# Peptides against a protein of PDB entry 3ESW, part 44

Target 1, 322 residues: chain A of PDB entry 3ESW
Amino acid sequence: NNIDFDSIAKMLLIKYKDFILSKFKKAAPVENIRFQNLVHTNQFAQGVLGQSQHLCTVYDNPSWHSIVLETLDLDLIYKNVDKEFAKDGHAEGENIYTDYLVKELLRYFKQDFFKWCNKPDCNHCGQNTSENMTPLGSQGPNGEESKFNCGTVEIYKCNRCGNITRFPRYNDPIKLLETRKGRCGEWCNLFTLILKSFGLDVRYVWNREDHVWCEYFSNFLNRWVHVDSCEQSFDQPYIYSINWNKKMSYCIAFGKDGVVDVSKRYILQNELPRDQIKEEDLKFLCQFITKRLRYSLNDDEIYQLACRDEQEQIELIRGKTQ

## One batch from the design tools (peptide; made by RFdiffusion4, then SolubleMPNN)

Design b1_p12_4_s1 (from b1_p12_4, 4 letters changed)
Fold by OpenDDE base, seed 5:
Structure b1_p12_4_s1 (fold): chain B 322 residues (1-322), chain A 12 residues (1-12)
Amino acid sequence: as target 1 above (322 residues)
Amino acid sequence: SIELFELLQKLL
């Protein structure tokens, strides 16, 4: 009897698809209870949920994408991308073009567009006066600053002229297109929106130890790729643990299609205690939020994303699948 | 599930 291996493989794939899809069905009452109890009893879980409610959806705004694309020098960007892409002679296929685009966006953003702001320049003395600025503390936004999702305003006094300069920490990425300055939060916020505006699959990565960056899903590399706008870094997840010798406990990625603990990608050494939540509860939380984010997707979309999730989990467990 | 996924990926 010729075992029809093709028929068996097809049946296995069908059963596997059904099994995967079964995990993404509407949450059982017990899962809802577990979720509610977790977010009400665990502050870290509540924080992850709160972040997911914002970060997973805020960047999916077509009007913002248009404003971004109108603000960027697209001619310069594409000229540079085309130049770098032409060097590979198209041998690697069209999917690599997007990797070149992200690399150019990193360059453009850091070199041409946005500025790092440790201290603001004095509003009275003008450019290159930040050295004369003394921090006085932080306060809430005024009536104008509050229009741009500002939670905190850093206050500085100029040692030269004595005037006060306000540095609002705007969370409105459209306002950041105007101000074109900030720290890691503003950089990552606006850069996430920029990448989204090019139609890319992007996640916002929150690190508990006061850093943030992006991940981009490369169709060429067929994986999530580390992207840090502050560092002009592409595919260098080791930069924090190794180059900075940073101690970290949690890295959580927030995207439109899911929330994922990506700590294993970035925490390579100097791991801090993961004592904020039980590992099983964090896994459950991320899966539960991810499941909710996918409720409107069809079975094929759910299956494709689930396959991507499993591939990522394999990568995170075994290390880089070369 | 990961093991099954890996097994299936080897069969594809």
Scores: peptide ipSAE 0.023, ipTM 0.656, DockQ to the pose 0.823
Fold by OpenDDE base, seed 2:
Structure b1_p12_4_s1 (fold): chain B 322 residues (1-322), chain A 12 residues (1-12)
Amino acid sequence: as target 1 above (322 residues)
Amino acid sequence: SIELFELLQKLL
């Protein structure tokens, strides 16, 4: 009897799909209790939940995507992408083109569009006066600043003219399209929205040690790719641990379809104690939030995302970028 | 799940 290997493979795939889908069913009462207890008793878990409630969904705004696309120099961007794509002559077509697009967006954003603001320029003295600015501290937003999701305003005094300059730390990415300046938070916030506006699968990565960046899902590379707008960095997850010699404990990625502990991708050396939560509880938390984010998806979407999740977990365990 | 997934990927 010729073993019908094709029939066996199909049967295994069906059973596997059913098994995977069974994990994404509505949370059992015991899981809900565990989740509630965890977020009420663990501050780190509460923080991750709070971040997920914002970061997983805020960028899925079609009106914001339109505003972004209307604001960017798309002619310049696509001209540069087309130029770089034409040089490599890759037959892989649309999939690799997206990697070139992300690389150009990194270039455009850092070189042409956005500015690093360690200190603001003096509102009275004008451009290139940040060297004359002395920090006086931080305060709450005024009535105008509060309209743009501003939690904190840094206050600076000009050593030349004595005037006060306010540097609002806006969390509204549309306001950042106007201000065109900030630190890692503003950079990552707006750049995440920019990538989303091109229809890309993007995650916001939060590092506990005061840095933030993006991940983009490359269809060409078939994996999540490190993207740091501040560094104009594409696929260089090692820059923090190796190049900066940064000590880190947690890196958590927040996307529309899930929350993932990506610490293993970025923490290559100088690992700080992971003492904020039990590893099992963090794994449970991320899975539970991910499950909730997928409740409205159909079985095929859930299955495809679950396959992607498993590939990412394999990558993170093996330490090999496939 | 990873082991099963890897096995299935080898069968595809």
Scores: peptide ipSAE 0.022, ipTM 0.627, DockQ to the pose 0.877
Fold by OpenDDE base, seed 4:
Structure b1_p12_4_s1 (fold): chain B 322 residues (1-322), chain A 12 residues (1-12)
Amino acid sequence: as target 1 above (322 residues)
Amino acid sequence: SIELFELLQKLL
């Protein structure tokens, strides 16, 4: 009996595709009720939803992409990428070129473009005067600062001249192209937009313990890659748990195509209690938001993303980067 | 794949 294994395999693949697609159909009434109850009763769930409403879509702005590309020294960036790419003997057109681009963008951003700001320089005394700055606390934005999605302003007094310097914590990444300074929030926000402006698939990773970074989907590595602009780090998810000995509870990735609990990628030791939400409810929440983000996609796009999700889940379960 | 496993269990 010549079992036509090819016919069986094709039939199984069709049924599998249909099964996967069935999961991405419009949410049942019961799922909507569960979702609504969860986000109204659980503060952590509400926070994840609120972040998803912003972070999943804000960077998908073509006008912002144009402004970014006009602001960056693209000639320098591509010159350096081409130099390092050629040095390693790669052929033109290899998917690995994008990894070199991301690595150069990390270098360029940290070394040439953006500045870490523990304390601002004195607006009156000029550059390299941050040592003279005393924090007075934080306040709400003024009318000008409010135009750039500013939630808080840190206030500093200069010990030399006595003048007050404001350090607005801008969330508008276009304003950050002008200011070119900040902490992890400003760094990650602008760097996420920069990566998106090159047409890359990027997620914003929020850590509950006051850090943020990116993930980039490498077509060469065929996985999500850790990217931290503050650290000029590429594919080093261990730096927080191992190098910093940081204690962490949650890492949530926010992208245009979904919300994913990536805690297992980054929390390798010193895990804090995950007591903010039930694990099943967090899984449900992330899946529900992801499903909503994909409602406008066609069946082939949904299927491709579902295959990617499954590969990532396998990676996260195995604790091995492929 | 957990999903493939679930599918296979439904098909079997």
Scores: peptide ipSAE 0.021, ipTM 0.553, DockQ to the pose 0.240
Fold by OpenDDE base, seed 3:
Structure b1_p12_4_s1 (fold): chain B 322 residues (1-322), chain A 12 residues (1-12)
Amino acid sequence: as target 1 above (322 residues)
Amino acid sequence: SIELFELLQKLL
């Protein structure tokens, strides 16, 4: 009685695929009731839902991708990627080229393209005059600023000439291609769009303690990779907890295919109380939103994403990046 | 689900 182990393995894989696909069927009435009650009774859950409705879909705009690619110096970028890729040799395969591309985009964005703006320069006195600027507070956008999804405008007075300079906090990433300046919000917003414009799988990571960054899915490393445009950082998830000694409670990743609690990747020490929601309710919320984002996908796409999700959960539990 | 996934990967 030769046990056909190959036939048994194939049958187990089929049954496993069917089991996984069964979890991604339309939500049961009881799950919908639980979801509605959670987002109506818990402010943190409502915030996560609101962010998912924007961040999971806004960057999937082909018109914006074209505008980005027309605005960047692609010849310089690819020249630098090719140069760095040629140094390490082709021994590690073609998939590593995308990691070099993301590293060059981090360099290009910080060094050549975008500027950190603690305070604006004086519109009258010109460049390098930010030291002369005194904050007067914030106000609503004017009629022109309102065209570019501006929620707040910071107001500054020049100590030298007395003129007022406006620093609008634009949320339109296409306007940021023109202004070329901002803080962590503007940096992460535009850089997320830039990475998406190269056809990459990208998530926007929101930290409750006033920071934001990206993750990109590396086909070479076969995992989600930390990417911070402000820091020119690639695969350094420890920089916040260890290098900055930052205290944090929640890190939530928002992508087109899912919402994931990635706190375990970034909160390595100095954990703040996770008291905004029950852990079981947060897990349910992220799974429920993820399930909704995948409703239009085919069975093979759902299965591949579910395998990737399980690999990420293993990584987050074991603390070992393979 | 993780234990089942790990078991299946070891059988693959």
Scores: peptide ipSAE 0.024, ipTM 0.660, DockQ to the pose 0.780; fails the geometry check

Design b1_p12_4_s2 (from b1_p12_4, 5 letters changed)
Fold by OpenDDE base, seed 3:
Structure b1_p12_4_s2 (fold): chain B 322 residues (1-322), chain A 12 residues (1-12)
Amino acid sequence: as target 1 above (322 residues)
Amino acid sequence: SLELYELLQKLL
């Protein structure tokens, strides 16, 4: 009996696709109840949901993408990308060009565009006066600051001139294109938008232990790649656990197509207790939100994303990310 | 894939 292996393989692939697609059907009533109960009873789950409602969609704004692209020195960026890409003789094909682009955007953003701000400069004394600034505390935004999604304003007094300087913590990334300064939150917020403005698949990674970064899906590497704008870091997920010796409990990635617990990529040592939610409930929550984010996608899009998800889960289990 | 493995186990 000549086993038609090709026919069997085709049939298997069809059945596999149908099986995968079956998981992304509309949530059953029981799943909706479980979800509602979870987000109402668990503060961490509520926080993840709240973040997903913002972070998964806010960066998918074509108007913002245009403003970003008009604001960046694209000529400089592409000149540098082309220069670095040309050194490798184009041997790796077109997909690697995007990795060079992200690396240049990291360089450009940190070196040429954005500034780290532990303390603001004195508005009266000018540049390089942050050393003279004493924190007085925080207050709510004024009427002008409130226009730019400002939740908190840090207040500083200049020890030299006695004047007050306000450091509004803007959450509007378009305002950050103007201010060009901040801490990890402002850096990651604007840099996420920048990467999205180039049409890239990007996730915002929230770490419970007060850090945030990005992931970019590299078509060349065929995986999610760690990207930290603050560190000018590309594909160095180990920097927090190993280099910083940072203790961490949760890293959650938020993207337009899903919410994923990526803790295994970044928490390599010094793991803190994961006591905020049951692991099964977190898995359910992320899957449920992901499923909702994909409700408008067609079967082929769902299948491709599910294949990507599966590869990521395999990667996270195997610990192969260097 | 884990999913493929699970599916294969159901088909066998």
Scores: peptide ipSAE 0.024, ipTM 0.533, DockQ to the pose 0.292
Fold by OpenDDE base, seed 5:
Formats: structure tokens, sequence, C-alpha cells
Structure b1_p12_4_s2 (fold): chain B 322 residues (1-322), chain A 12 residues (1-12)
């Protein structure tokens, strides 16, 4: 009996597709009850839900994308990408061009566009005066700062002139195109929007231990790629656990199409206790939010994304990244 | 689902 393996494979693919599509149907009443109970009883679950309501959709703004593209030096960016692509890209195929684009955007953002701000420069003394600044604490935004989604303003006094300088922590990424300075939060916020403005698949990664970065889906590498704008880092998920010796408990990725626990990609050593939620409840929560984000998608889109999800889960289990 | 996906990837 010549087992027609091709016929079996085709039949399995059909059944698998139907099975996958069945998982993305409207949530059963029991799942809704479980979700409601979880977010009402578990603070970590509430935090993940709250972040998903913002981070999964806020960057999908065509008006913001236009403003970003009008603000960046696109001629310089594409000139540099074309130059690097011309060296090696033709041999590897057209999909590698996007990897070169992301690498150039990392370079451009860190070297030419945005500034790290440990302390602000004195508004009176001018540039390169941050060493003279003493923190006085933090306060709420004033009426002008409140226009740009500002939750906190850091206050500094200049030791040289005695004047007060305000450093508002803006969450409006369009305001960050003007201010061009911040810490990891402002860097990741604006850089996520920049990547989105080029039509890329991007996730915002939140680490419980006070860091944030991006992931980009590379069509060339056919996987999610670590991207840290602060570090000008591409595909270096190990930098936190190994290079920084950072202790971490949770890394959660937020994208338009899903919420994923990506802790296994980044927590390679020095794992902190994962005691904020049961592992099964976190998995359920991420899957439930992901299902809701995909309710408007067609069957082919759902299937394609589910294939990406399964590939990522295989990658995370096998540890065969780099 | 992961096991089935892995099996399918080996057959394709």
Amino acid sequence: as target 1 above (322 residues)
Amino acid sequence: SLELYELLQKLL
C-alpha cells in the first residue's frame, strides 16, 4: 500500500486550517467569565490588559505616519539603505532590504535624530549644561504640557544660574518628534511609531523590570527580531540577560495582531520569580486578548498569523534563535 | 497544535 504522503499531508493541512480557524471564533461564555474573573482578581492581568488597550492600537494612526515621514530625512535614510543593500542584498533576495532599512533607522535615530536625556540641559544656560542640573523631584503637568499626554514632569535646578528646568515625560510621540529627547520610554515610543510609519510589523516589548524595546517581523529571517533603539541593537536579545546581567521576570510583546509572552527570548539567565500570575492564566490572557484583536480579520489573515504564532512558539521552545 | 505543525513542516 503506497501511502500517498502528499494526499495525507494535504488532508492534514485542511484539517489543521479548520482547527486553527475554530480557535479564533468568538469566545465561549466560559472564556469570557474566566477572562473577567482574571482581570478583576489579578493586578498583573489588569496591567497587561490596560497596556494592550493602548499599545496594540495607538501606533496604527495614518495621520501620525504621514507626520513622521515628513519629519525624517528620507533622502539620507534611503541613500544609506541603498548603499548597504548594493553590497550584499542582491545575493540574499529583496526581503533583506527591510532588514537594512531597520538597521539604518536604528543608526539614524540614535546618531542623527534623537538624544538620551539623563538630565535636561538648562533652559537658560543652553546646550551641554546637564552636568549642572540637580533633581528637585517630580510633579504633574501644567496646562501646556497636558496637551501632549504628559503624566509626569521632572523638575531640575541649575547649580550655575539657579533657574528651574522642566523635563516633561511626554507620551505623545508627535511631541517627541519636536523635543527629540528622552529615556527608554520616549525612545521606544517614538521608534515604534517610526517603524510603523514604514509599514512594518512591529511589537512593543514591555519588561516588568523597567525597560522597553521593539520587535520587528523580518520577512527575510522569517521571525520576530529584537530591536532596541536605545542600544542601536538589531537581533541581540541576549544583551539584557548576558551583557547587562539584568534580572528579569516578564517580557510581554504588544502588537496590533496579538499579545505574546516573549520572556523565553530575553530571559536567558538570572530569572526572577514569576509569581505575579499563574503561567496557565497568563497564557490564557494573552491568547484571549489576541483572539479579540483578530475578530475583524478574514480566515486567510487569521490562518497566516496563526502560522507565524506557531513558528514563534517553536522557536521559543527549541531555543534555536542565534 | 505545535506537534501537528511540526509534523506538517516535515512532510512539506
Scores: peptide ipSAE 0.025, ipTM 0.587, DockQ to the pose 0.782
Fold by OpenDDE base, seed 1:
Structure b1_p12_4_s2 (fold): chain B 322 residues (1-322), chain A 12 residues (1-12)
Amino acid sequence: as target 1 above (322 residues)
Amino acid sequence: SLELYELLQKLL
């Protein structure tokens, strides 16, 4: 009996695809109960859920993408990308062009577009007066500041003129296109929107130990790439653990297609206790949220994303982030 | 696993 190995292989591939797709079907009642109990009893789980409800969808706004593209100096950006691509990129193929684009966006954002704000300049004394500013504390937003999703306003007094300057911590990324200043939160928020506006696959990475950055899915490298707008950093996931010697416990990535624990990519040494949630419960939580985010996708999209997820998990286990 | 899928593709 000539075993038709081709027929068997095709049948196995079909069964494998069906098995993968079965994991993304509607959650069973028992899984819903487990999820509800977890988010009601575990504060860390509730925090991850709350962040996912905002960060996974807020940047998928075509109107915002148009405003971003109209605000950026696209002629300068593409001129610089084309210049770098013409040196070496033409030999590596078209997919590398997007890596050059992200690198230029990092340069442009840090050097030409956005400003780091430890302290604001005095509204009365003008530019380069931040050295004269004394913090008085924080308060709630006024009626005008509240229009731009502002939760906190830092208050400063000028030592020279005695006037008060307000530094509202805006969460509206469109307002940040106007203000052009902030700290890691404002930088990452607006930069995530900028990358999304170019049609890129982007995740927002939250670190429990008070830092945030992006990941971009490189078609050239065929993996998620570390991107930090504050540091003008591309593909340097080691900078926090090694260069900063930072101690960290959790890094969670939030994207339109999923929530992923990416701690293994960034926590290379000096790991803090992971005591906020059981590892099994965190894995379940991220998978459950990811499953919900994919409910509207077709079988081929679900399968492609599942294959990408598996490649990432293999990378994270093997430590091949470089 | 992806490894299993890749293996199956090689059998095709």
Scores: peptide ipSAE 0.023, ipTM 0.581, DockQ to the pose 0.526; fails the geometry check
Fold by OpenDDE base, seed 2:
Structure b1_p12_4_s2 (fold): chain B 322 residues (1-322), chain A 12 residues (1-12)
Amino acid sequence: as target 1 above (322 residues)
Amino acid sequence: SLELYELLQKLL
């Protein structure tokens, strides 16, 4: 009896797919209880859940994508991408082109579009007056500022003219297209939306130690790629731990298709105690939220994402940047 | 695991 190896292989693939899909079925009652107990008893878990409810979905807005594309100098961007793509002469075509696009978007955003705002300029004295600004503290938004999802307004007094300047910390990324200034939060927020507006798979990475950045899924590299708009950085996950010598405990990535602990990608040295939650509970939490985000997906989409998740987990364990 | 998937794909 000739063993039909092809038939066996096909059967094994089917069984493997079914097994993977079984992990993404609707949560059992016991998992729901565990989840509810975890978010009610652990503040860090509640924080991760709260962030996921916003960050995993807010950027999937077609109207916002249109506004972004209408606001950016697309002619300049694509001209620069085409120029860099033509120089390298890569045979990989469309897949590598997207990496050039992200690199140009990083350049364009930092050099041409957005401004770092440690302190605002004086509204009365005009441009380049931030050196004259003294912080007076923070307050809640006024009625106008509240329209743009503003949680906090930093207040500054001009040492030259004595006038008060408000620096609203807007969370509305469409307002940031107008203001074109901020710190790491505003930079990452708007840049995440910009990347999403080009149809890219993007995650927002939250670091517990007061930094935020993006990840982009490169089809060329077939992995999640570190992207920091503040640093104009592409595929440099080491910059925080090595270059900045930053101490970190948690890095959590938030995307439309999942929540992932990506700490192993970025925390290469000087790891702070991971004492906010049990590792098993954090893993469970991220998996549970990820399952919920995928409930509307078909079996093929779930399977492809599960394969991607496994690839990422292998990468994070092996420390191999492919 | 992806490794199992890749192994199975090599058998096809």
Scores: peptide ipSAE 0.021, ipTM 0.600, DockQ to the pose 0.589

Design b1_p12_4_s3 (from b1_p12_4, 4 letters changed)
Fold by OpenDDE base, seed 5:
Structure b1_p12_4_s3 (fold): chain B 322 residues (1-322), chain A 12 residues (1-12)
Amino acid sequence: as target 1 above (322 residues)
Amino acid sequence: SLELFELLQKLQ
């Protein structure tokens, strides 16, 4: 009996596809009950859900993408990308062009477009006066600031002129295109939108220990790539644990197609206790939210994304398969 | 399931 190994392989692939697709069907009543109980009883789970409701969908706004593309110096960006691609990119194939684009966007954003704001400049004294600013505290937004999704306003007094300067912490990324300044939150918020505006697959990574960054799915590298706009960093997930010696407990990635615990990519040493939720419950929560985000996708899209998920899990467990 | 995934990817 000549075992037709090709026929067996094809049959296994079909059965595997069906099995994968079955995992993304509508949640069973028992799963819905488990989910509801988890988000009502666990504060960390409630926080992850709340973030997913915003971060997974807010950047998928075509009107915002148009405004971004109209605001950026696209001629400069593409000129620089084309220049770097012409040196080395032809040997590696067309997919590497997007990696060059992301690297240039990191450069452009940090060097030419956006500014870090530890303290604001004095509105009266002008540029380069932040050293004269004393923090007085924080307050709620005024009527004008409230138009731009502002939760908090930091208040500063100028030691030179005595005037008050307000630093509103805007969450509206379109307002950030005007203000062009902020801290890690504003940087990551606007940069996530910028990457999305180029049609890229992007996730927003939240770290419990007060930092945020992006991940971009590189078609060239065939994986999720660490991207930090604050650091102008591409594919350097180790910078927090090793270079900063940062202690961390959780890193959660939020994208349009899923929520993933990416802690293993970034927490290489100095791990803090993971005591906010049971590991099984966190895994369940992320999978449950991911299922909901994919309910409108077709079988081919679901299967392709599930293959990416499995490849990422292999990477996170075994390290980079070089 | 990860081992099965890896095996199936090699068969494609």
Scores: peptide ipSAE 0.213, ipTM 0.858, DockQ to the pose 0.691
Fold by OpenDDE base, seed 3:
Structure b1_p12_4_s3 (fold): chain B 322 residues (1-322), chain A 12 residues (1-12)
Amino acid sequence: as target 1 above (322 residues)
Amino acid sequence: SLELFELLQKLQ
């Protein structure tokens, strides 16, 4: 009897798909209890949940995407992308174009669009006066600032004219299109929205040690790619651990389709103690939130995302699949 | 599970 290996392979693939899909079914009562207990007893877990409730969905706003695309110099951006794409002459499929787009968006954002604000310029003295600014502290937002999801306002006094300048820390990314200045939080917030506005698959990466960046899923590279708008960095996950010699404990990626512990991608040396949660509980938490984010997806979408997740786990364990 | 995944992906 000739063993029909093709038939067996097809049956195995079907059974595997069914098995994967079974993991993404509605959570069992025991899993719900475990989740509830974890988020009520562990502050780190509560923080991850809280962040997921915002970061996983906030950027999926078509109205915001339209405003972004209307605000950016798309002609300049695409001109530069086309120029760089043409130089490398790659017979490589259309998928590489998106990598060039993200690289240009990094350039455009840092060089032409957004400004790093260590200290604000004096509202009275004008441009390039930040050197004359003395911090007085922080306060709550006023009535106008509160309209733009402002949690805190940094207050500065000009040493030259004595006037007070307010630097609101806006969390509304649409307001950041107007202000065009900030630190890592504002940069990452707006840049995440910008990438999303081009229809890209993007995650917001939170580092416990006070930094934030993006990941973009490259169809060309078939993996998640590190993207830092502050650094104009593409596919350089090592910059924090190696170049900055930064000590880190947790890096958590938040996207529309999942929450993933990506610490292994970025924490290459100088690892801080991971003492905020048990590893098994963090894994459970991320999987549980991811499962909830996928509840509305069809079986094929769930399966494709699960395959992507497994490939990412292989990468995180074994290094970049070349 | 990852090994099984890799094996099954080769059957596609």
Scores: peptide ipSAE 0.244, ipTM 0.867, DockQ to the pose 0.695
Fold by OpenDDE base, seed 2:
Structure b1_p12_4_s3 (fold): chain B 322 residues (1-322), chain A 12 residues (1-12)
Amino acid sequence: as target 1 above (322 residues)
Amino acid sequence: SLELFELLQKLQ
């Protein structure tokens, strides 16, 4: 009896697909109870849930994408992308072009578009006066600032003219297209929206130790790629642990299709205690939120994303097979 | 599950 290996392979693939799809079915009552108990009893879990409710969906706004594309110098961006793409002459064509696009967006954003604001310039004295600014503390937003999802306003006094300058910490990325300044939070927020506006698969990465960045799914590299707008960094996940010697405990990625603990990609040394939640509970939480985000997807979409998830887990465990 | 996934990817 010639073993029909092709038939066996097809049968195994079907059974595997069914098995994977079974994991993404509606949560069992026991899972819902576990989830509710976890978010009510664990502050870190509640924080992750709260972030997911915003970060996983807020950037999927077609109106915002249009505003972004209308605001950026697309002619300059595509001219530069085309120029760099033409130099390398890669046969991979369309897939590698997107990597060049992200690299140019990093350049454009940092060099031409957005500004780092450690301290604001004095509203009275004008540009390049931040050196004269003394922090007085923070306060709540005024009525105008509140229109742009502002939680905190930093207050500064000018040592030269004595006037007060307000630095609203806007969370509305459309307002950031106007202000064009901020710290890592504003940079990452707007840059995440920019990448999404080009139709890219993007995640917002939150680090517990006061940093944030993006990940982009490269079709060319067939993996999630580290992207930091502040650093103009592409595929350099080591910069925090190695270059900055930063100590870190948690890195959580938030995307439209899932929430993933990506700590293993970025925490290469100087790991801080992971004492905020049990590892099993964090894994469960991320899986549960991911499952909820995928409830409206069809079986093929769920399966493709699950395959991507498994490949990412292999990468996170084994490292990049260079 | 990862081992099974890797095995099945080789069958595609």
Scores: peptide ipSAE 0.177, ipTM 0.845, DockQ to the pose 0.722
Fold by OpenDDE base, seed 4:
Structure b1_p12_4_s3 (fold): chain B 322 residues (1-322), chain A 12 residues (1-12)
Amino acid sequence: as target 1 above (322 residues)
Amino acid sequence: SLELFELLQKLQ
């Protein structure tokens, strides 16, 4: 009796697909109750939910993508990408071109497009006057600033002219295309939109210890890749824990297709207590939100994403498979 | 589940 191993393999794959798909069915009443109780009783869970409601979908705006592409110097970007690709990339296939694009976007964004703003320049004295600026505190946005999703305005007084300069912390990434300055929040926000505007799979990574960055799904590397616009960093997840010796507790990635605890990718040493939520509850929360984000997807899309999730979990547990 | 996934990926 020749065991048809190919037939058995096919049957196993079908059953596995069905099993995976069964996990992504509409949440049972008990899961809904658990979710509701968790987000109502745990502040960290509520924060993750709140962030997911914004960060998972806000960047999937075709009108914003068009505005971004019209604003960037695409000729310069693609010229540089093509130049670097011509040196190294042709042998590695078409998928590596996107990695070169992301690397050039990192260069372009940091060197040519966006500025770091510790303190604003004085609106009256002009450029390179930030050294003369004294912080007075923070205020709510005015009527104009409020149009651009501004939650906080930092107020500075010029020591030279005595005038007040406002530094609105805009959350509208389209306004950031105009202002072209900010800190890690503004950098990551606009850069996430920029990457999305090129049709890339991108996640926003929130770190509880006051930093934010991106992840890009590289088809060439077949994994999520660390991308930090502030650092012009590509695939260097260790920079925070090792280079900065930063202490961290949580890193949560937010994308259109899911929410993932990516702490294991970035917290390599100096781990702070993970005391904000039970590990099982965080895992449940991320899975529950991810499940909701995928409700409109077909079975094949769900299965492909589930396979990607499992591969990522292997990476996060075992380290990068070299 | 990860072990099963890895095994099944080898069958694809």
Scores: peptide ipSAE 0.160, ipTM 0.830, DockQ to the pose 0.725

